Peptides against a protein of PDB entry 3WG5. Designs and how they scored, part 1

All scores and structures are predictions.

Target 1, 218 residues: chain A of PDB entry 3WG5
Amino acid sequence: LAKNIVYVAQIKGQITSYTYDQFDRYITIAEQDNAEAIIIELDTPGGRADAMMNIVQRIQQSKIPVIIYVYPPGASAASAGTYIALGSHLIAMAPGTSIGACRPILGYSQNGSIIEAPPKITNYFIAYIKSLAQESGRNATIAEEFITKDLSLTPEEALKYGVIEVVARDINELLKKSNGMKTKIPVNGRYVTLNFTNVEVRYLAPSFKDKLISYITD
Target 2, 218 residues: chain A of PDB entry 3WG5 as posed
Amino acid sequence: LAKNIVYVAQIKGQITSYTYDQFDRYITIAEQDNAEAIIIELDTPGGRADAMMNIVQRIQQSKIPVIIYVYPPGASAASAGTYIALGSHLIAMAPGTSIGACRPILGYSQNGSIIEAPPAITNYFIAYIKSLAQESGRNATIAEEFITKDLSLTPEEALKYGVIEVVARDINELLKKSNGMKTKIPVNGRYVTLNFTNVEVRYLAPSFKDKLISYITD
Positions, changes and structure headers below are counted from each chain's first letter, unless a header gives other numbers.
Peptide ipSAE was made for these designs. It is ipSAE averaged over its two directions, with the distance scale d0 held at 1.0 Angstrom where the peptide's residues are scored. Compare it between designs on one protein only; published cut-offs may not apply.
The geometry check fails a fold that doesn't show the stated peptide or that is severely misdrawn somewhere.

## One batch from the design tools (peptide; made by RFdiffusion4, then SolubleMPNN)

Design b1_p8_2_s1 (from b1_p8_2, 4 letters changed)
Fold by OpenDDE base, seed 2:
Structure b1_p8_2_s1 (fold): chain B 218 residues (1-218), chain C 218 residues (1-218), chain A 8 residues (1-8)
Amino acid sequence: as target 1 above (218 residues)
Amino acid sequence: as target 1 above (218 residues)
Amino acid sequence: GVILEVIS
């Protein structure tokens, strides 16, 4: 019996293998408790593509809906964060947040210049991001432009273009607006209708290790 | 006037953006002092491809020869380390070390399974590693097999196959054996003949930051 | 393996 529980956890900073561990831990807790969903408050400038793809896979394997919520105002789902969002069951953004800027890079030179990814890598990620958009019934053209034009969107633009599903100021508004929505990708092979009627909101705190890692990567 | 100085520095652990900073710092110090060469004692299980490519580029841009020395015994130039070596002016290995295992991965799943890179990425790195081998006059077939077969070689095998230039037990033997050798890639557009006659060996220590980062990434 | 941190 699904508990009328929604988990909320924050993931902030660079996407790394440690960030994958956070996603896994949070989702696992929510799965174990048969939560209606987990909302991940995401604020990331990007990070590692490997960790990103693992996170996407972990979300896709989730036994419960994973909602990516770009939050708080001023936060972004930049680069890797956009892929993660596009791989999730529902995307929400707070006003004053951004999504996009997905151009793969091989890093930064000593002078801080971007080292461009070779075309083969860029094309791989174009195909990948488009697949995420297509699978989730989101705008694949805009998804491609997140790479090809390094496009960034406001919540209102992202909603308008069909990149995201919800604009919400806080968790309560998110729950209200997403109540009755279907997940954009299946959960255990089925599109789930979200039921946020009379839910208990449970906040998951970062582990001590999570706090330490975030401090080190900042 | 080139000082009769050879710098030696150690780089150990995962290849990250911080490792690039170490390479840059060490090479810059040696460049500023007009050293005959810098020897980087390398012990790495691999790491980030972006950092790896930046390190390769930094080596290629060096004003002085950069010698990669897989050291001490038990050390490896695994994965990213192999690319770095192949991008360098001279490769040496100590007995009991290894080189190779260059298969690109997208990371590890939660269960520790390797997430395979898509063929496009794998093919990119095949082309890249072959280019490094070809540019340096090293064995491009073996370089490819470092990926396609996840091949690892002993120093003796690597020398025999023309992957590396020197097998040496220590810095003194390395200097002795590499004295009079030409760099495998140009320095400032010219192949340099190494002159290690009556050189002063200067050891560069990791910065406090370098030590902290290594501790965090371990 | 080379962790292709394609840093996005």
Scores: peptide ipSAE 0.048, ipTM 0.578, DockQ to the pose 0.766; fails the geometry check
Fold by OpenDDE base, seed 4:
Structure b1_p8_2_s1 (fold): chain B 218 residues (1-218), chain C 218 residues (1-218), chain A 8 residues (1-8)
Amino acid sequence: as target 1 above (218 residues)
Amino acid sequence: as target 1 above (218 residues)
Amino acid sequence: GVILEVIS
């Protein structure tokens, strides 16, 4: 019987338009092969809001489940990464990772100080992040606090508070624990029960362009 | 006791970047005044996909309920309008209106024939429209058929099939019928029960720019 | 610092 395929890809670094291209490429490959899911190993300090929103949209438009896996230990789904995670079909975190710290900023001043976003922008992102949480059946109160309190959570806290779905040390444990879970947002208009029984894991390597971009943005 | 305000605005014609600006302006006004809701009287044959997606996002990010009201009789929420409706907090239709016909196209040839979108694009929009339907607790199967069969529905059919929430002849009937309904998507991260008891209706006029744009795009 | 850069 043809093994269902689960793709695994890595997205690391700042969220930019190029990160969108990576998401799009990876998800497209997984869609083309009718994969059971794609797992994105995410490690990001944040990045551009526009790119983040596009990535969320790309995930929501996916024909297959997109699982955000905050990995490896020490990684974060910080800022934009939190939004992306909250926009995904399933969130997993490895022990020793973090999620949160979503306060929008306009940028950095010449001295490296944060230029705070005006209240209107902050409120916009509060509404947005809360919507993502609610739509995905996740804790919208905590999602708001990711901004208002610049809250960061451990995997265990995030799981406890209903922000994420899985704590897993590696891909195998992730597959095991997420097997039989329903996606937290619809896939092609329906909530899908993940079936990771008898799956083949395929790793997607970064393209030459992906590697080059990563090098430039790091 | 201060009356809750319900704003009513009209958006007519093709969906463009300027239509986004109209939505943004109208919703912003309603948000600023902490309105109970804004009702957008929508009459559109469709338009640009990018603008449509931005409008959907703007609606989803609204701090107040955005009710799409396909109005007046003879109006349609066609193509892009259907997506916008499905992305809104509540859909109402007046008798004699229509919704559907969502097949994506690349444009028109010199002879006026439709340039069909490639299957990849069609499938993209199928996934998207189904996601909107599912997220809003609406009929994703019918949403798909809006594309695959170029289906168009009457208000009565759309209500029956769980695509829309209200059939109403006018604003007063809409307010009456939608009173006590929960939004079909979250408002600022929560499903809101509409309270139209003792509301003041305020009509938002098109700006000079809105009128000019409408004139150019018609 | 974790940043969500909003380009206005």
Scores: peptide ipSAE 0.041, ipTM 0.296, DockQ to the pose 0.104; fails the geometry check
Fold by OpenDDE base, seed 1:
Structure b1_p8_2_s1 (fold): chain B 218 residues (1-218), chain C 218 residues (1-218), chain A 8 residues (1-8)
Amino acid sequence: as target 1 above (218 residues)
Amino acid sequence: as target 1 above (218 residues)
Amino acid sequence: GVILEVIS
C-alpha cells in the first residue's frame, strides 16, 4: 500500500523574508508530493511582522495541512512564531518549549533598549492575533494577552488553555497524538482529518541558501 | 602639509540591521582617522524602520561630519533612505536621483501588494520625520509630505525646497560645492564648517560580510 | 514605503 508521506522540515532563527522563502519551499515540496501533511519544527525568537503575515498567508493557502511543532526542547515560538503557530492547521509543542511574548515593537535601539510600538500598532496586532485565534478555534483571550501582558506559556499551559492541540516529545509521538485530529483551519476550504497511519517520514534539509542566510542573520 | 582625509563609502540595497553594521563600521574608521568627513554614497529603496532609526542615531553620535550622497545617477534615497539623509550632517544628490516616498508600510503581501500601516504608525513617523527636518533646518512641510502624499523629489526640487544642500555629479564636485558649508546638525555639540581644501579621498570597500549580506538580501 | 518592521 502506497505509504502516505509526512514531511518534516526545520525553521530556526529570526523570521525574515528569507524565512518566508523557506516556508514556501518546504510547503511547495510537500504539496507537489501530495503529502498527508508537513511538520515544521519551529524555533524562533521572533522577527519581522510582514514576513510573519506572509508566512501565515502561505500556510493558509497550503494545499496540505501544515503543522507547526515548537521543537526541540528549549526552543520557542516567541513573538512572530506565535502568530505563525496560530495561523497553522495544527500546533504542537515539545516539553521545555515556550510560546507567546507577542508585544509588537519597532525594534531595538543601539543600547539594546526596545523601541515601543505606538498604541495603534499594538491594537492592530491585537486584532490580528485574535482573528487568527478565532479562525482556528483557539483561545482568543490568551492570544490577546500574549500582547497585552507579553505573556509566555509552557506547552502544558498552552494546551490547557486551548492555544495549542498537542504536546509531544518527538515526531513519532506527535504523529501518534495528532492522528485522527481535525485541522484547526481549512485545507482547500475543508477541515481535514489527519491520517498518520503507516506514514513515511521524509526530512527536508535546508538549502545552501537557507544555511547561508541563517549564518548571516545569527 | 598633512592632507585632510575624506572617506567615501557605499551603502546599497535594503536598510537592515546589517546596513547599520556597515554605517557603524564606515563611520568608526573615519572617526579613528580623524577624517574631515565621511561621504556615504547611498542607494536604497528603503527597509526596516528600526535599522533606519539606529542608523540616524549612529550618524548623530558621529565624531565627524557624515554626508549622505544619493549616488550614482539612477539611485534613490527612498523611504528609509530619506530619513537617514534628513538625519545627516549634509545631504547631496546626483542628477537623475530621487528622494522621498516615505509612507510607512507594514510590508508587502505575497501578491506584492502593500500592507498599509495603521494611522497612528503613520502619525508617529510624520512626527519623527518632521523632527529630523526641524533639527537639521530642512523643510519640515515637505518632509511631512514625503509621507502624507508619498512625495518623491528630484535633486533640483529637493534643493529648491530646502530638503537637501547640494546637487553634485561626482565626488569632486560635491567636495567643491560643500567646501565651507556648515553642517546642518552638530558634531560634538557644534556646527562644523567643512574644509575640503587639499583633501585626500579614501574609498572604503565593503567587507566580505557586507558583500555576502548584500548578495543574500538582493 | 518604510517597511515598519514591527518586530513582533
Scores: peptide ipSAE 0.086, ipTM 0.559, DockQ to the pose 0.865; fails the geometry check
Fold by OpenDDE base, seed 5:
Structure b1_p8_2_s1 (fold): chain B 218 residues (1-218), chain C 218 residues (1-218), chain A 8 residues (1-8)
Amino acid sequence: as target 1 above (218 residues)
Amino acid sequence: as target 1 above (218 residues)
Amino acid sequence: GVILEVIS
């Protein structure tokens, strides 16, 4: 039987319009090759809500499963990263990573203090994050608390509370544990059962542009 | 009488956190030299609301007058640029420029279509832009219509409606026309009368980092 | 926090 391909790509840093371009490029490559899935190794402190929403939409329009993997240990899917994860077909986390802290902010003042979002904006994102959780069959109560309590969870807590699907130390363990799982949202209108029994793993490197942007934003 | 210094700097492209750094750097240099004012030649299609709000705050905290000059002909203070202008001590526009189009968007869909902001967000920015207009003694009704009608104005219309203070073809004409005008918002708690009778104009070049960011975002 | 960059 011809080996199915699984792509692995890394997205690190702030979520911006350039991060959308990275997602789009990576998913498009994987779609063109009819990959079984793409795994995005995600490490983000947060970023732009617009870019986040576009990334979620791009994931939902994917012709193949998109797996968000919070990796390596020490990484986070913080703020915008949590929304992106909740909008994906499957979430995995490595031990020593975190997810949550989704309180919307208007930004940072000159002294570095947080400018809080008005209640109307906060309530919008509460509704949005709850929708993502509900559509994916994940814990909408915890999703709300990612905002209202600025809650952050460990992988073990997130798994226990039904926020994520897999805890895995590496790509091989992720493939093993997620094999036979159904996507939490549809692919082309169908819930797909993942088939990782005989796969070739292909790593996608960041483009030169991706590297330059990451260097400037870090 | 020792010549007062007026700094001129250019800010072009999308409003981002890096644009905040440009504003901060330029204003700081002008503050350190106790300049009579700094003129920012602004050309922007819009950008981030957080960066915009921080830029407005940085302008309001300036120890010297900050003049936003929509320049050259063909430039715009669109969207975020309008807010920044309305938050400044004085607005000027060159003939053939525009201001307005402030409807908040959540971003662009994959097909390039605009994702509209929910009414709650739109209403927040209506209140915010009206506040900027009111605080600066500018036309708050037109400021609201920059959002509700996505209105754009010519320099002549903007001047007529009390949105801006000066129409000028170049820096020399701007200095001449704005001489003796009071700032539309305070500098260190005082409305300052601009004194451009005997000034030295100093141009600030973008840093290497500024050039690199502009090249990537363009 | 999610920086609400409302693109204005």
Scores: peptide ipSAE 0.054, ipTM 0.565, DockQ to the pose 0.847; fails the geometry check

Design b1_p8_2_s2 (from b1_p8_2, 5 letters changed)
Fold by OpenDDE base, seed 4:
Formats: structure tokens, C-alpha cells, sequence
Structure b1_p8_2_s2 (fold): chain B 218 residues (1-218), chain C 218 residues (1-218), chain A 8 residues (1-8)
């Protein structure tokens, strides 16, 4: 009886076009192997809006459930990471992680000060993040506040407010807790009930290119 | 008689925070050696706005003249590159290069289509690019059109319209033609007359990190 | 959180 496979991969650092490539590669591998799901261990301070939107779209187009797992403890799904999470089939967080802080910016000045985005951009991303929350049946009010108040949440708060679905310490606990949950967005037009009974966990290693990018961006 | 030194360095690729680091490093080296000037051979399709603004500021803070040289033939100072050039003490272009195409965008979609910036952002960058042109005594009307019409210019056009100061085939011709020119913006509060009589040209090599970044972004 | 706008 073909063991259901769950892939696990790590995506760490700033969200860029290279991060999109990582998401695409990892999801593609999992799709090709007809995995039950892929879990992306996400740790990001944020990044580029375009890459973020493309990643969200790639997740939405996935033939299998994509679970965003903010991991390990100390990690964050900040800014772009929050959008990505809200665009995913399931969000999990490890204890000691954070989500939120989604205020769009133009960048950082030399002194480290934020170059603020004009109100129209802010409003665009408010609408966008709210749409992601609404589509996924998550708290759109809190999603807006991730921008308007630059709110950051703990896993427990995020769960309580209906931003995320699972708090888990590790992959095993995540699989256990998420077993039987429905995806928050459809997979191929259907809400999928996750089946993590008797799954084989396969870890996807970063490519050489991925390692190189990570080394340079760190 | 201490030979006046002119440093030459190459900056190629997308404008990012790493590009800022390159500019900072190169200018710092030239400053430390009390160079007559540094020439940055620039080839960029554009990049991040924050990095661009920081680079402009770094150039403006330079203790020595920073000459942006769009080089080699086939190179461009597109988008962010145009801003950087307009923020510099002197702009040169090699034949067969281009400058302009400064319309701000939020990024590219998966299909390669542009995600347009809202009008307020466009207007911000119009004001910014015009200010750079005005401060440097360059054509602010054309600078605006780099955005509003997404205009690109040849070296000859750019010279004709007062966007750039020099058309030169190589460093030697650049030094020859720019000798005796005043910087378009001040150096330490003074417009400096460039003196390239009997200069030693020193090429700055990319750091290991610079090479690694270039390899990954290509 | 940085959603960076890009100049083309």
C-alpha cells in the first residue's frame, strides 16, 4: 500500500525571486510524487511584494496541499511571510514564533529608517491581505491590522484569532494535529481533508543554488 | 609628485542592497586614497528603489567625484541606474549604451507582466528624479519623461538633451574628455574641476562576496 | 515588514 508521502522543506531569509524559485521547485517535486502534502518550514523577515504575490499564486495553483509552518522557535513569518501563510492551505506555527508586521514599505534608508509607502500602496496591500484572509476563511480584520497597526502575533494569539490553524512544536506534532483538517483553500477546486495516517516524511534539501543564495543573503 | 589616482570599478546587474555595499566599498577605497575620482562602470537593468536612493545618497556624500560611466557597449543605466547616474558628479556613456526607462513598478507577475505602481508612487519618483536632475543641472523635463513616457535615450541623445556630460568609448577617452569639467553636483560643498592630467588608473576588483552575488543573480 | 517596491 503506497505510503502517503509528506515532503518537508525549509525556506529561510528574505522573500525574493529566488524564494519563488524555491517554492516552485519544492512544490513541483511534491506534486510529481503525488505527495499528501508539502510542509514548508518558513522563517522570513519579509521581502519583495512581487515575489510574495507570485509565491501566493504558486501555492494557490498547487496540485497538493501546501502547509506553511513557521519554524523553528524564534522564526517569523513577518510581512511577506504573513501574506504567503495566509495564501496557503494550512498555517502552523511553532511556539516562540511570530506572524504579522505587514506594513508595506519602499525600503530602508541608510540610517535604517523606513521609507514609507504612500497610502495608495498601503490600501492596495490591505485589500490584498484581506482578500487572502477571506478566501482562506481566516480573520480578515486581524489581517488588516497586520498592516494598519503593524501587529505581530504569537502562535497562541494567531490561533485564537483564527489567523492560523495549528500550533505545533515539530513536524510530528504538526502531522498529528493537522490530520483530518480541511485545507483552508481548495486544492484543484476542492477542499481537501488532510490524511497524515501512516505517512512517510521526506525532507527536501536545498539545491546548490539555494545554499549559495542563502549564504550570500545571510 | 604624487600621481593623481583615478579608480575604476564595475557594478553590473540589478540594483540591490548588495549593490549599495559595492558602491560604498568602492567609493570608500577611493576616498581613503584621496583619489582624484572614481569611475563606476555601470550596467544595470534596474532594481530596488531603496537601494537606489541609498546609493544616490552615498554618492552625494562622497568626498571625491563619482563618475557614472554606462559601459561597455550594450550596457544600460536603466531605471534605478538612471537615478544613480543623475545623482552622480558626472555621467558618461559609451556608444551603444542606453539610459532611461524609469517607470516604477511593484514587480513582475508570473507571466512576466508588470505589476504597475499606483500613481502616487509614480508621482513620488517623478518628483525625485526631477530633483536629481535639477540639483545636478541636468534636463529635468527629460528626467520626468524617463518615467512618464518610459523614455530611453542613446548616449548622443542624452548628451544633446543635457542628461549626461560625456560620450566616451573607453576610460582613456573618458578621462580625456572629462578633464577640466566641473562636477554637476558639489563635492564637500564645492563644485570640483576634474583634473585627469597624469593620472594613474587603478582598477578595483570585486570582492569574493561581490562575485558570489553576481554569480547567483545572473 | 518590508514589501519592497521595485523600480523597473
Amino acid sequence: as target 1 above (218 residues)
Amino acid sequence: as target 1 above (218 residues)
Amino acid sequence: GVILEIIS
Scores: peptide ipSAE 0.072, ipTM 0.564, DockQ to the pose 0.813; fails the geometry check
Fold by OpenDDE base, seed 5:
Structure b1_p8_2_s2 (fold): chain B 218 residues (1-218), chain C 218 residues (1-218), chain A 8 residues (1-8)
Amino acid sequence: as target 1 above (218 residues)
Amino acid sequence: as target 1 above (218 residues)
Amino acid sequence: GVILEIIS
């Protein structure tokens, strides 16, 4: 039986329009090869709501399963990263990572103080994050508390509370644990059962542009 | 009498956190030299709301007058650029430029379609843009219509409707026409009368980082 | 937090 291909790519740093381009490029490559899935190793402190929403939409339009993997240890899917994860077909976290802290802000003042979002904006994102959780069969109450309490969870807590599907130390453990799981959202209108039996793992490197943007935004 | 210094700097492209850094750097240099004013030649299609709000705050905290000049011909102060202009001490436009089109969007879909903001967000920005107009003694009704009708104005229309203060072809004409005008918002709690009699014009070049970011975002 | 953007 021809080996199924699983792509692995890294997205690190702030979520921006350039991050959308990275997601789009990576998913497109994996789609063109009819990969079994793509795993995105995500490490983000947050970013833009627009880019986040576009990334979620791009994931939901994917012809293949998109797995968000909060990796390596020390990484986070904070703020926008949590929304992206909740919008994906499967969420995994490595031990020592975190997810949550989704309170919308208007930004930082000159002194570094947070400019809080007005209640109407906060409530919009509460409704949005709850919808992502509900559509994916994940804990909508906790999703709301990622905003209302600025809650952050460990992988073990997130798994226990039904926010994520897998805790895994590395790609091999992730593939092993997620084999036979159904996607939490549909792929082309169908919930897909992942088949990671006899897979070839292909790593996608960032483009030159991706590297340059990452260097500037860090 | 020692010549008063007026700084001129260019900000072009999308409004981002990096654009905030440009504004901050330029204004800081001009403040340190106790300049009569700084003129920012602005050309932007829009950008981030957070960066926009921070830029507005930075302008309002300036120890010297900040003049937004939509320049050269063909330039625009679109979307976020309009807010920045309305938050400044004086607005000028060159013939052949535009201002407005301030409808908040959540971004662009994969097909390039606009994702509209929910009514609550739209109403927030209506209130915000109206406050900027009111505080600066500019046309709050037109400011609202920049959102509700996605209105764009020519320099002549914007001047006529009380949105901007000056139409000028170049820096020399701008200095001539704005001489003796009061700032539309206070500088250190005082409305300042501009004195452009016997001035030295100093041009600030973009930093290496500014050039790099501009190249990447274009 | 999630940063809201105004893109025209």
Scores: peptide ipSAE 0.045, ipTM 0.551, DockQ to the pose 0.830; fails the geometry check
Fold by OpenDDE base, seed 1:
Structure b1_p8_2_s2 (fold): chain B 218 residues (1-218), chain C 218 residues (1-218), chain A 8 residues (1-8)
Amino acid sequence: as target 1 above (218 residues)
Amino acid sequence: as target 1 above (218 residues)
Amino acid sequence: GVILEIIS
């Protein structure tokens, strides 16, 4: 029986292999405690595609619902963050956040200019992002436009267009609004109805390693 | 007038944005002292393409010759390391080292499997690696095969096929053999004849930051 | 292989 526990953890900064380690650690803790769900407060400008794909896979392999919450106000799920969100069981955004800008790049040149990705890379990620949207019952047309138009959306727009499921100002409002919602992707092969009635919220802190990596990468 | 000074520095591990910082720091120090050259002892399994391209550009912008030395025995210039080498003023390898295996990948999956790059990405890097080889007067056919066949070569093979310029057991032999050689790419728009007669060798140590990053990434 | 960090 799942405990009436919801974990909340934060992932901030660039998506890297270390970010995968953070996701893995957080989700594993919540799985081990048979939590009702874990909420990941996400604030990212983007990052590595490989790390992103591994994170998506880790989320999809989760034994519990993983909710991506673009939080706090001013945060974004940009680039890789959008893919992660689209690969999750539920997406929420706080007012004043953004999602999108998913055009793949090879990186930044010494002068800070973007190194353009070749068209086939772009096409690969168009197919990938559309698959994430389709599998989760989210707007695949907008998902494609996150790349083709480098589109960014507000929470209200993202909700309106069926990219995300919830707009919430804080954890309490998120729990309230998402209570009774069905996950957008399966958990252990089944779509789960979220039960956030009388839940205990537990916050997971970054490890020492997480803090050190963040310090070095920032 | 260039001082009869040659700097030697080590770059080991994955090629990342932090590796770019190391290259930049090392080359800058040697430039500031008007060194005859800097030798970078390289040992890498590969890394990020963006960082690699930035490193190549930094080498090409160097005011002094940058020699890539695959060292010590057992080391490799794999993947990104090959591109860096092909972008440098001179390539040397120690016996028992390797170069090649340049097939682009998107990364590693959770199970350790390689995520294949789409064909157009592969084609992009084929064009790129061939350009590096052609510009440096090195074997562009073999450079292509580093990708298309994921080929790896010994120092002796690489020398034989015109991929590299020197096989050397140590710094002293490297200096001796490369003395009087012309750089394979220009320095400040001119091909330079290396002068390693009566040089002082200065070793650059990793910074504290370099050590910390290495510790975290390893 | 060259890890194409497609920095998305």
Scores: peptide ipSAE 0.040, ipTM 0.502, DockQ to the pose 0.901; fails the geometry check
Fold by OpenDDE base, seed 2:
Structure b1_p8_2_s2 (fold): chain B 218 residues (1-218), chain C 218 residues (1-218), chain A 8 residues (1-8)
Amino acid sequence: as target 1 above (218 residues)
Amino acid sequence: as target 1 above (218 residues)
Amino acid sequence: GVILEIIS
C-alpha cells in the first residue's frame, strides 16, 4: 500500500561517484517505503559528467517520483545539477536560486582557467541535454543555451521558459503547488499524478560517510 | 649554461588535477636548472581526461625533454598514462610493466561496471591519441587499438610496434640507451639529441602536499 | 579507461 509519505533529502556539493551513492541510497529508501515521492534538495556547482549521467539514469529508473528542489535560497543547480534536474520527474526552485551554466569543460588548468571541451564532446552534451528536455516536455532551446551561451536562469525565468515546474519558498509550498501535478517523465512507464494530500514528510540525513565525503571535497 | 643534470621524479596513482601540479612542479624545477632532461617514473592506472590533456600540454610546452619511464616493474602507464607517454619526448618502459588500455569511459557505476563513453567522445579520443602518435612519429594504428581493442602491450611489444623508444631495467640503463637519441617531439621547436654523458642524476621528492593527495586518492 | 571528468 502506498504510504502517504514524502521523503526529503539534501544533496550538496560537487557531483561525484559518491553523490550517485547518495542519490541511490535516498531513492532506494523512499522506494522501499512506497513513498509518494522523494524531494531532493539540490545545491551543487556541478561536477563530473559520468556521475551526473548515472544519477540521471538512476532517477529515470526510480519506482517513485523524484523531485529536484534547488534549495535553499542562494543554492544552485549549476552545470551537472541542471542535467540532473532535467532528468527528474519534477523540478522546483526556491527564490534566490539559479539553474544553468552547463558548458562542458575538460577541467581547470593550473592557473584556474577553463580547459575547453572539444566540439565533439560539447555537441554530445548539447544532444544529451536537449534529449532530457524533450523527454520531459521542457524547453529544449533553453536547455541548449545552457551550454552554448552558458546561460543561467532565475527560478522565475526558468518557470516562464518552461524549464522548471514550480517555484516554492519551502517544502510546504512545494508540496502544495505540486499536488495534483503530473510527473514530467514517466514512473515505471506512466506519468504519475502527485498526491501530497495529508502526507507525512520524512527527512533523510546524510550518512556519516556522506558527511566525510563532503568534507573531503570541500 | 646547460648543466649535465638529469632530474628523476616519480608520479604514481590516479591522474588528477593534483597530478598536473606534480608534473608542472617537477618540470619547472628541471627547466630552471637547465637540466638535460627530466625522467618521470610513471605508475598510473589512469584517471581524469582533463588532467591528462593538461599534462600532455605541459609536457609539450616544456623547455627541456620530458622522458616518461614506466617504472618500476609491475607498474603501468594505463589509460591516461598512455596518452601522457605518447605526448612525451621519449617513452621508456621497465620489464614487467604495461602500456595501453585507453578506452575512454564516463566512469564506473555503483556496481563497479564501466559506464561507456558515447561514440562521439570515444571518437574524439581516438583522433586525439592518433594525433599524439603521429606527432611523435609513433605507431598510430596501435595507438588507436589502445582504445578500440582496449589493447595492452608489454615493453617488448611496445618497442617492436614503435609505440615506445626504450626498454630499460633502471635509470642507468635508460640513460645509457637513450644517450644520443633524438626526442620524438620537439623541444622549443627543435628535435633535441639527448646527451647523458657524465650526467648528475638528481631525484626530486614529492612535496608534503603531493604525499597527502596520494593518501586521499588511495 | 580515461575517466572523462567532464566537469561541467
Scores: peptide ipSAE 0.074, ipTM 0.552, DockQ to the pose 0.776; fails the geometry check

